# Peptides against a protein of PDB entry 7Z53: the designs that were tried, part 53

Target 1, 150 residues: chain A of PDB entry 7Z53
Amino acid sequence: PRIKNQADCIPFFRSCPACPGSNITIRNQINALTSFVDASMVYGSEEPLARNLRNMSNQLGLLAVNQRFQDNGRALLPFDNLHDDPCLLTNRSARIPCFLAGDTRSSEMPELTSMHTLLLREHNRLATELKSLNPRWDGERLYQEARKIV

## One batch from the design tools (peptide; made by RFdiffusion4, then SolubleMPNN)

Design b2_p16_4_s4 (from b2_p16_4, 8 letters changed)
Fold by OpenDDE base, seed 4:
Structure b2_p16_4_s4 (fold): chain B 150 residues (1-150), chain A 16 residues (1-16)
Amino acid sequence: as target 1 above (150 residues)
Amino acid sequence: SFDLITGPHPVYVTGR
């Protein structure tokens, strides 16, 4: 794995599989929501990288969002800036660079990109709410407090 | 590679 420190891993629990019928080969889940994601570890461990993923243009404690695309008004992960972008090579028709959060694995594992997107949105939502509740908090405090809550 | 916000890309550990 890319992350060698287990403390940097995000625990993600999902529902147990349901027993399929004799002619069913797909893995079904039981009809219960038992998934859990601890997003507190999603913020990474490297300070320079952390700053690159933040919106540093204001004091709102937000994470950077995609500047080209949105999803029904909701934020998407920002693009990375790679010299030889493998995502551009993978899908030349779409001409979509790699996400900064998902990097090359975003193309290989869309589930990770989706989760990162959700956590991005949740962080920014929380930071916005915290700003409303605490107008005098600076961007660093908003970012850190939102990170703790996510 | 990048984590969601910082650091390396996150590793998700799945459980039952």
Scores: peptide ipSAE 0.008, ipTM 0.357, DockQ to the pose 0.038; fails the geometry check
Fold by OpenDDE base, seed 5:
Structure b2_p16_4_s4 (fold): chain B 150 residues (1-150), chain A 16 residues (1-16)
Amino acid sequence: as target 1 above (150 residues)
Amino acid sequence: SFDLITGPHPVYVTGR
């Protein structure tokens, strides 16, 4: 960072700029997170889990989203279906099950919940844009290409 | 059993 004295600052980092074209008058930013993330945990390391994390009801290459709740119109992680759901046991009155994600710790650590949520949203955003750019791509192609970009 | 992406992993990098 350009500011060397970090004692009185809360770090806030910008994404990298992108300057395409001959006459560059507008500086565009490459969409990036504030931290380096291995998104493999978002998609699942096992094929059965990876399939369960996808929206298979269409050919849009989307990840599954919560069907009960949204965050101001934005997607949340889908719920899992555990036999002995520890999240339900933690607070029996809340009756909120654990989230389904690539990392089993996603419901235990709010940091992971947030990160998985952000990457879920980013994947679905990318898949949507890729569909617009490539209308003939099927859901598998959209999913894989979006995953590669994330 | 809560992973989302398999295969080559996409990478998000920090803006610094």
Scores: peptide ipSAE 0.018, ipTM 0.418, DockQ to the pose 0.035; fails the geometry check
Fold by OpenDDE base, seed 2:
Structure b2_p16_4_s4 (fold): chain B 150 residues (1-150), chain A 16 residues (1-16)
Amino acid sequence: as target 1 above (150 residues)
Amino acid sequence: SFDLITGPHPVYVTGR
């Protein structure tokens, strides 16, 4: 559900749902011209992976970011911890592990890496703004509310 | 749209 207190909201809105056909159980998003990237489906429902993607070092509701590298001061996806890391095996000289995201394929295709990185940054941006608007919210509340906005 | 926290086989739809 959306945040009810609009005074505590960031003016970032999801698109309206569109249900094609007779199957009303399938909710699609309509294209919004106001945003090139529709982040309405940033978050799934698999809790173990969701927990692994979160920054648990503080109460800011942030997603985890890479601890070794940044992109011109902006966050990158965190590295995964795989026994047989296919990214390391693909280019042994580069020594770059796979990123932790939806799956290991997020590191295989630059397009997937870029989009996950963008959505990571957007979540953390929203969580940061929500913390500013609601200083008393804990990390769980910030994370969930940012997730709802995205 | 993209899903950051789907399972082992997430579905990615660009242009949404």
Scores: peptide ipSAE 0.010, ipTM 0.401, DockQ to the pose 0.032
Fold by OpenDDE base, seed 3:
Structure b2_p16_4_s4 (fold): chain B 150 residues (1-150), chain A 16 residues (1-16)
Amino acid sequence: as target 1 above (150 residues)
Amino acid sequence: SFDLITGPHPVYVTGR
């Protein structure tokens, strides 16, 4: 490869076409995932953080959501509890603390905040659906299965 | 047990 620093590369591959039969008019692709998204930004890459991001008040396998604010009824990221919260210090009049997420940059870039919020909502949606389909699953099972789908 | 797509056998599709 031309680029020696492979650590900064994201490998993208094009799927091979599949032509199983004769007189095929539509090109199909081999059923494979050729992209990857690291969801550690939502779930946390460390176990202590991952636990703090979960709603442990029930057995629904949900991620924690903001307890003070909602977006027209939709969930927002929970607030962190930081000593000397930089978000509070940057604008003392706003009184809005930093968000808690799997990535510390969640409050630094609105693009990341949006992605975290969307994936949070998707996880909780999936967990809710899985609970309806599998009422005997406990919170840990629901959380892990939803995480695998995201 | 069920999943949203395949039913009794869980198959995870990320949709990405």
Scores: peptide ipSAE 0.008, ipTM 0.353, DockQ to the pose 0.023

Design b2_p16_6_s1 (from b2_p16_6, 5 letters changed)
Fold by OpenDDE base, seed 5:
Structure b2_p16_6_s1 (fold): chain B 150 residues (1-150), chain A 16 residues (1-16)
Amino acid sequence: as target 1 above (150 residues)
Amino acid sequence: FPLLTEEELNVEREPL
């Protein structure tokens, strides 16, 4: 692997029940990747999940970001709070839980994690810009307008 | 990290 610092690696698990063995098929991988174009992969398809993916601590219309880690000052996906967290079980030494995203596969496929992370960053950037342009917009308006642009 | 430049986005603005 090109990543020398494996200690900082977030553990991923491959759970493709439709694949023989532990390998994600190219087809399933492509289908999963193409599905990220649907904003539901980032925002959640259900309202309860969508709310959990938002930063509700302010009126900035932001998606929630990781509170423990950043990527050179850039946001990462928030962690989920699973009782039986597969990511914690796969690598007990790392003690890194699974990510929370609109897709439950966010920690299963690094490609999805990367795309979700990028779109998270883009949403938050857009929401920030929209707030600058429209100071009177509340968090709901900012969130919805940023979501429409993404 | 932006995916699009500000120029490309043409961000909408409502009147204040």
Scores: peptide ipSAE 0.012, ipTM 0.424, DockQ to the pose 0.048
Fold by OpenDDE base, seed 2:
Structure b2_p16_6_s1 (fold): chain B 150 residues (1-150), chain A 16 residues (1-16)
Amino acid sequence: as target 1 above (150 residues)
Amino acid sequence: FPLLTEEELNVEREPL
């Protein structure tokens, strides 16, 4: 049976197939991985979002971090700035907005929040180490190289 | 945490 109610569907996009050579029977997926681990949920899959997730105040190649809260001195995900923030509406007493991440589900599932936070910290750690090793690299180079390692 | 080596990071150091 064909599902007619598309409003109840979660959109899932699959990468395009790649068919190398004359063997059309085996379909490979185009590798869209940003690193050894698929960290697209951290970096974002679209350029506008990816830029918003970066710390653009310096040339250190860092991801943006929360400016209001820390976890024992460690970084947390930045907050988004949504007009109709569902996180604020869910619990009005807590007044905690949704986190900004490459995956919009980051605030809906605590497991994702934790994973994104750890990968954020790891990226910033790597970018800092790369800066010490390569002091002449600009923020773009540091960001891209750290992203490849993550 | 200790800094990773150049080999561990799989990147070359640019000259200072």
Scores: peptide ipSAE 0.007, ipTM 0.378, DockQ to the pose 0.039
Fold by OpenDDE base, seed 3:
Structure b2_p16_6_s1 (fold): chain B 150 residues (1-150), chain A 16 residues (1-16)
Amino acid sequence: as target 1 above (150 residues)
Amino acid sequence: FPLLTEEELNVEREPL
């Protein structure tokens, strides 16, 4: 049946494969930007929140990381500073505050916590590499350029 | 994404 209402259709585009002339049967896909990732969940949609999510202690363009805990040497999301922290109230024995992220649901949905953590690490990786390539860039430039890549 | 140099980033911004 032909869908008559095309306004409700999500456009789906498939990128073309690139075959390098080597006998390696690895199909490489051309990295075309087929979708814009809205990373507002990582960076925040409001300027005050966005500033609180950044590491302002240096000019490296990094996002803030947890100062108390790490995951096998890798960064975790920073804790929020809520007066009535719902995470602390739910389990008083654990004494673990809610995480700070661009999305308030980050601590409510474990899948979002994981995704936000991965994107935090990726941003900081990108900012570090950009600093190596462009040593004269300040923290604002590094942050904005890393954010655009993400 | 491949990391671009400052010069490459500036060239890509000019047509936009």
Scores: peptide ipSAE 0.008, ipTM 0.354, DockQ to the pose 0.031
Fold by OpenDDE base, seed 4:
Structure b2_p16_6_s1 (fold): chain B 150 residues (1-150), chain A 16 residues (1-16)
Amino acid sequence: as target 1 above (150 residues)
Amino acid sequence: FPLLTEEELNVEREPL
């Protein structure tokens, strides 16, 4: 049975197939970083989530960043605002909420957190560069063009 | 941490 509610699904995107050198009909994935990192997970698959992941306070086309913490001046993922935040419940002393990302698993796997953080930074870098190159572009254009490049 | 250079962006600069 197909799950009808996409909100109940974790989106998985099929990687590009590796070209087998032989008559192997088994589809192998390309073992490249680009094949495993789908930037769509950074931006969110649904429009409401995608909007929540953006910095809407300006016209710079940026993704939202953490307002409490930075990594040596570099951006971190923003925190989510969950009523019963499982990350807060996991370690009450740390008081670190779950991250908000396009993939709900971003707080579960440090590898995903790292990749999301990297792509967040790259998006914001690209948007900044695009703004420099194209000063007349608005925040929507900057966001969309940066998203296309990532 | 730039993954792409300005050259790699290959975008035309709009005149100021």
Scores: peptide ipSAE 0.008, ipTM 0.303, DockQ to the pose 0.049

Design b2_p16_6_s2 (from b2_p16_6, 5 letters changed)
Fold by OpenDDE base, seed 1:
Structure b2_p16_6_s2 (fold): chain B 150 residues (1-150), chain A 16 residues (1-16)
Amino acid sequence: as target 1 above (150 residues)
Amino acid sequence: FPLLTEEELNVKREPL
């Protein structure tokens, strides 16, 4: 039955069945690429934000990293540059601005910050390895290929 | 925290 009350139920869609050959013994599902990591939290969903999250100082296809702090030599998320930075306003003693990420919630939820940081590091690792494997790739190619893997 | 090994990344090498 069609869900009439969408307020109480979340609709799910099933893949179409496929029938092989003349002797239909097994109902197969059409294979679909359904597993994904929504990395929009890392890369940004909008082009202006996506550009701001990239390291544009070189052709290595890297995401921008924090220029002030590192975690035992490992990258941290870059800081944002907000006029009225809510992170600075809410905790004036810490004097730590909000992180710049594809998800604005990154500084609000430590769990998201951690995930964003891990994926940032992974992207930059991938881009570095891809550069080693493909020395002639430019920064755009490296960035896009690393993004596809993440 | 590598998600892929170097061996797995080799599939992304452009053919010579």
Scores: peptide ipSAE 0.020, ipTM 0.514, DockQ to the pose 0.048
Fold by OpenDDE base, seed 5:
Structure b2_p16_6_s2 (fold): chain B 150 residues (1-150), chain A 16 residues (1-16)
Amino acid sequence: as target 1 above (150 residues)
Amino acid sequence: FPLLTEEELNVKREPL
């Protein structure tokens, strides 16, 4: 593998019992493409999930970010809080839980993780810039406008 | 990783 520091690797798991020989199934590829196009897998397609993916501690319209780790100062996806966390079970030594995203596969497929991370960063960037441009906008307005751009 | 430039983002500005 090209990544030399595997100790810092976040564990992923593969959930494809029907097609073990393929890294990404056609179904997963289509879903990933759709998620990229409409960003629904970043924001969540259901309102309860969408709220859980937001940073509700302020009126900045931001998505929640990881509170434990950053990637050279850049945001990572927040961790989920699962009782039976598959990511913790796959590598007990790493003790890294699954990511929380609009797609439950966020920690199953590194490709999705990377895309979700990028779009998370872009949303938060846009929301920040929109706040600068429109200081009177509240968090809901900032979130919605940034979401529309992404 | 900006998808939009600052100029493009300025289009979203609304009056205060």
Scores: peptide ipSAE 0.022, ipTM 0.611, DockQ to the pose 0.048
Fold by OpenDDE base, seed 3:
Structure b2_p16_6_s2 (fold): chain B 150 residues (1-150), chain A 16 residues (1-16)
Amino acid sequence: as target 1 above (150 residues)
Amino acid sequence: FPLLTEEELNVKREPL
């Protein structure tokens, strides 16, 4: 190999093409993303944060939602409780704290705020459906099973 | 479509 230092190399793998028997000129790739969506931004990568993102007041396996605001009746991300909240300091008149999410960037990047909100809603939807299907499951089981689907 | 009501979803989180 021309490059002696392989420690700085980014591994790149090309997926195999799927050959459907039809005269379709479009090359489809086999979705090798069998990986779980890295929902670490939604659930948190650390156990203390992950617990803080959950609704622990019931056995429904839900993520915590905003207690002050909704979006047309739909859930929003909960607020964080920061001593020096940068969101409050940036615009003192708005009085809107930073959102709590698995990624600290959630309030800094509007794109992430939207995605986290959607995935929050999806988790809670899934947990709700799982509760209906499996009424004897506790909150931990519901949370973990919903997390696996997401 | 969530089967749970919005009230059930918005139960206050107990402080850890």
Scores: peptide ipSAE 0.014, ipTM 0.326, DockQ to the pose 0.312; fails the geometry check
Fold by OpenDDE base, seed 4:
Structure b2_p16_6_s2 (fold): chain B 150 residues (1-150), chain A 16 residues (1-16)
Amino acid sequence: as target 1 above (150 residues)
Amino acid sequence: FPLLTEEELNVKREPL
């Protein structure tokens, strides 16, 4: 049975096939390291989530960053605002909420957190550079162009 | 960690 509610699905995009040089009909996946970076998990697949992931306080086209913590001056993922935050419940002493990202799993796997953080930083870098190159671009254009590059 | 160089970003420059 196909899941009818798309909201219940974790979007997985099938990678491009690696063509084996031989008559092997087995479809190999292109290594993610050599493939295009799928940044869909950073931006969110749904428009409401995508908006929540953006910094809407200015016209710089930036993604939202953590307002409490930085990593040696570099951005970290913003915290989510969950009523019953499972991350806070996991370690009550740490008092670290779940991260807000395009993928709900971002707080579950440190590898995903790292990748999301990296791509967040890159997006914001790109948006900043694009603003420098194109000072007349508004926040929407900066965001979209940076997203296209990532 | 820049994925794109400044030169590559310059391709996105539109004339003012």
Scores: peptide ipSAE 0.019, ipTM 0.544, DockQ to the pose 0.050

Design b2_p16_6_s3 (from b2_p16_6 with M4L D6E K9L L12K)
Fold by OpenDDE base, seed 3:
Structure b2_p16_6_s3 (fold): chain B 150 residues (1-150), chain A 16 residues (1-16)
Amino acid sequence: as target 1 above (150 residues)
Amino acid sequence: FPLLSEEELNVKREPL
């Protein structure tokens, strides 16, 4: 290789090609993202954060929701508890803290806030339906099964 | 989305 110091290299891998059939001149790739939704932004990638994002006060397998505000009766993301909350500092009059999510950027990017909110609602809907279908499931089972579906 | 009951939603208190 021309570059001897591989410590400075960025790992890059090319996806496998898809062969759909005859008369297609455009190279397609296998899309692994079509198999499931990466909801790590909603559930968190670390165990302590994942626990904080859950409603652990019952056995319903729900994610935590905002306790102060709703959107026309629908759930919003819970607030975080930051010592120097940048959301509170940005607009002291609004007194709205940053949201708690699996992605720290949720309060910085409104697009992420919206997506996280929708997936939060979907998880809780699924967990509720699963509880109705399987009354003997505990909160952990409901949470994990709903997470698999999302 | 279907609405959850207030009882189910408000069980966990916010840290703030």
Scores: peptide ipSAE 0.009, ipTM 0.290, DockQ to the pose 0.302
Fold by OpenDDE base, seed 2:
Structure b2_p16_6_s3 (fold): chain B 150 residues (1-150), chain A 16 residues (1-16)
Amino acid sequence: as target 1 above (150 residues)
Amino acid sequence: FPLLSEEELNVKREPL
């Protein structure tokens, strides 16, 4: 490995290899994500995680947003609360913990983080619009309907 | 990922 100090590394685990038969020098990884667009990366595939990703402080059906930072007034992903936060360990000077998202890899890939952020914003936008259209909907209904659209 | 228009969102309106 190029990095000798493993304490400064984000722990990455390799998936199973998928090699084309004609070229053993090219090694691909098996993609566990079967869908082209899977919103489970935003909402979480497991119910406990899904609940933690929601804003449960109101009945607006919103996903939780970062309480410390915004992007020019726009929402960012909330921080996770990890005991051994790999994001903090990777860059101690930055002091930025890992983001909480439906995919645990969200903080590992900036592009993925950006996508999750975008979809977070879109969900909250949709939930807000749905609330405007349907004022009697509760938070669960708003959340589920917005989730179905995303 | 396409953003929904206001018109598309209106389809989700249910009677109050």
Scores: peptide ipSAE 0.014, ipTM 0.415, DockQ to the pose 0.039
Fold by OpenDDE base, seed 1:
Structure b2_p16_6_s3 (fold): chain B 150 residues (1-150), chain A 16 residues (1-16)
Amino acid sequence: as target 1 above (150 residues)
Amino acid sequence: FPLLSEEELNVKREPL
């Protein structure tokens, strides 16, 4: 079916199918993402969350890092600031709040926490290198260019 | 854990 009034329609695009062989019934989608790894979980899908995940104290295009703890000098995910923090309520003896990440599941699955941490470090590394290569870029440009590479 | 080398990042340099 073709909708004639396209002015009232939101355009959605679908990736092209890829067929590895002439007689293969299984079709794969060609990934339209710029990276093999979907890093949307690191940056957040919502604009308010995305802003909270950034370091806005400078023009270096960095993601926010934990202000209380480091891993042998390397960055950790920042803590969230929840009124009723489920991480504090679940384990009252540990007294460690939930991490803030683009994926709300980051504190529920250690595998996600580790991946988010690695990609956080990689983003900040890339932003730092891009600043060295392009010293005139502002924080927004550095952030966006690093995000495109990740 | 670098995904890109410094050589690969060099292609992102813009002229002054």
Scores: peptide ipSAE 0.012, ipTM 0.409, DockQ to the pose 0.050
Fold by OpenDDE base, seed 4:
Structure b2_p16_6_s3 (fold): chain B 150 residues (1-150), chain A 16 residues (1-16)
Amino acid sequence: as target 1 above (150 residues)
Amino acid sequence: FPLLSEEELNVKREPL
């Protein structure tokens, strides 16, 4: 059965196929990545999610960070606000909710969590540096420019 | 862990 609720889907967009030459049976994808690091998982694929991932309390163009925990002064992923948080149910003693991320799988795989955290930190670093370089830029511009660099 | 150097970031500076 097809999933009817798109909210339950992780959107994966398949890259356009490269034009196969004669006798090429293997589908090659066009690499559309302009950056070395694909940070699409950090920002979210849809605007509502992307907005929720941002720090809207200021005009610094930052992504939201965890408000309860830090790693030696470094940012961690923010927590999501799920009605029935599966992460809280997996380990009731830990009381750690799921992370809010552009990829919903970020809480499921430590490797993904770490990568997401790294890119979160890098975005915020870049936004901070861009603010220093361009003090007149607003939060939207800082966010977008940092996103482009990542 | 910076992915970009300060020099690389400087290319994004717009004149005030």
Scores: peptide ipSAE 0.012, ipTM 0.376, DockQ to the pose 0.052

Design b2_p16_6_s4 (from b2_p16_6, 6 letters changed)
Fold by OpenDDE base, seed 4:
Structure b2_p16_6_s4 (fold): chain B 150 residues (1-150), chain A 16 residues (1-16)
Amino acid sequence: as target 1 above (150 residues)
Amino acid sequence: FPKLTEEELNVEREPL
């Protein structure tokens, strides 16, 4: 279920509607990133993948982040653990493995990687704020509520 | 990213 108590809610802004014409039967949206993106790309569509994308070391409801690298203190996507990692095989000089994400294409296009990174950060931000507002929520509740907001 | 060593690759892959 969604949060019922307003005191336990994080204020979130929706994108503005765009009305193309006089027949306002269809509401178009000037979509923000979080409202436009299919969450399955970030969270995974299959349960085994979804579990692998989560940080299971605590009850904070976080997605897993890269443990080796950060971007000026900001989170990056974790590396995947693939046999015959195509990212390593494609460019042996770079020695950078594929990122783990809900969509396997996340490492193929920098735009997708960036989007996944932003949504990862947003999820973890939301989960952190939800924990602050709801200290008794477990990791599953925090994860699911953050996922529903994204 | 800087180039990963084989040791660094193994460290990152072990928890997954």
Scores: peptide ipSAE 0.042, ipTM 0.490, DockQ to the pose 0.076
Fold by OpenDDE base, seed 1:
Structure b2_p16_6_s4 (fold): chain B 150 residues (1-150), chain A 16 residues (1-16)
Amino acid sequence: as target 1 above (150 residues)
Amino acid sequence: FPKLTEEELNVEREPL
């Protein structure tokens, strides 16, 4: 993040500085940019969420992808299964349910959704390549090694 | 970074 006023910002370890005067939008962007570095927005920062974001149907170390829709053959983020889906309720015209991602804010900003999607695709690409290079690696190894590269 | 188009983001619009 290009924060010019670093003097008024509180530095956090492994995160971008938090500025008291930042609005919600700026904070979301800063967090997203920070998550780009550590990829926590893609993988989740909590283990239960991280497991839900993985494809557990095989030993390929892949992240879960949308099972209903694709983007010209490319992967999309999986949908979340919320009882009261706030994405559907907030924008009835869009009629898009919330995406499941490492950061719940992924559905709030199309830019974040795009970034998550790209990084999802990159992870799965890397995992696939690693499987080709290391056929004996299990899904956990593939997942972790791909995660390290992202 | 590349951004998804509205069409790409709204794939679910037709089924829903």
Scores: peptide ipSAE 0.012, ipTM 0.354, DockQ to the pose 0.049; fails the geometry check
Fold by OpenDDE base, seed 3:
Structure b2_p16_6_s4 (fold): chain B 150 residues (1-150), chain A 16 residues (1-16)
Amino acid sequence: as target 1 above (150 residues)
Amino acid sequence: FPKLTEEELNVEREPL
């Protein structure tokens, strides 16, 4: 149902900006908001980045996880491989690189790091369950189906 | 996070 009352339009609509009169700037803002809601910050909006965020060592459709650290047995984001890693440069004695995520801000904002970590765990959980339910699905299918649910 | 050694840092910076 088209909400006819424009005053009640919460700009929170996930799927269809039904506002016929929206200028390009409003569309860009809506696209930015939809990109936030579509978890592109977790999966990456570009194919090369999206591939780098995946675990390609198996056909389980998983996102890559940190290989050095865990949080009480739970997964953490993998580290990025930036040449001039700003996280290393800001505190050279800490020796903690930036995390790899679909959003470059993941290491700049602890809130984003936490959210990305949770969504990483959820994706991998979903992919694992989907594999159990659909044992013949390959890694690509598992990844895409889990991504659709997140 | 604990501080990474140079070896650990290099390992994690390899392409996934």
Scores: peptide ipSAE 0.032, ipTM 0.531, DockQ to the pose 0.095; fails the geometry check
Fold by OpenDDE base, seed 2:
Structure b2_p16_6_s4 (fold): chain B 150 residues (1-150), chain A 16 residues (1-16)
Amino acid sequence: as target 1 above (150 residues)
Amino acid sequence: FPKLTEEELNVEREPL
């Protein structure tokens, strides 16, 4: 779906599946040319970062969540562990460190923070549902399948 | 968020 008024909404789109009329067995992704959800911002583009963004304490295929704070019971991004945390240095009175995400800008722009948070929640929701549907899948399988859907 | 305490800022955060 195309966002008609970009002044009212953050212009990002989730890819929609589409089948060409000539072959219903072939599924294509319709990407809105205006803006797409790039999952790399959530999952990381580098393997070391991608692993650090995952919850490795279980086999549920979840992304890591904040262990100190929640938003009305809902997950927030985990904090990073930076020696010279630019978020702490920018506003010493607030005392809020930078979030750990696939994009280092996650804490610099509130819009990105919100988007990353929503996609984190969506991934974990999907992984949870996939676990219920496929009880024998391990954490790696759950993580990868949820990542493909997001 | 509430402000982090001095102790919370100094605690090393373990990744999950």
Scores: peptide ipSAE 0.039, ipTM 0.483, DockQ to the pose 0.089

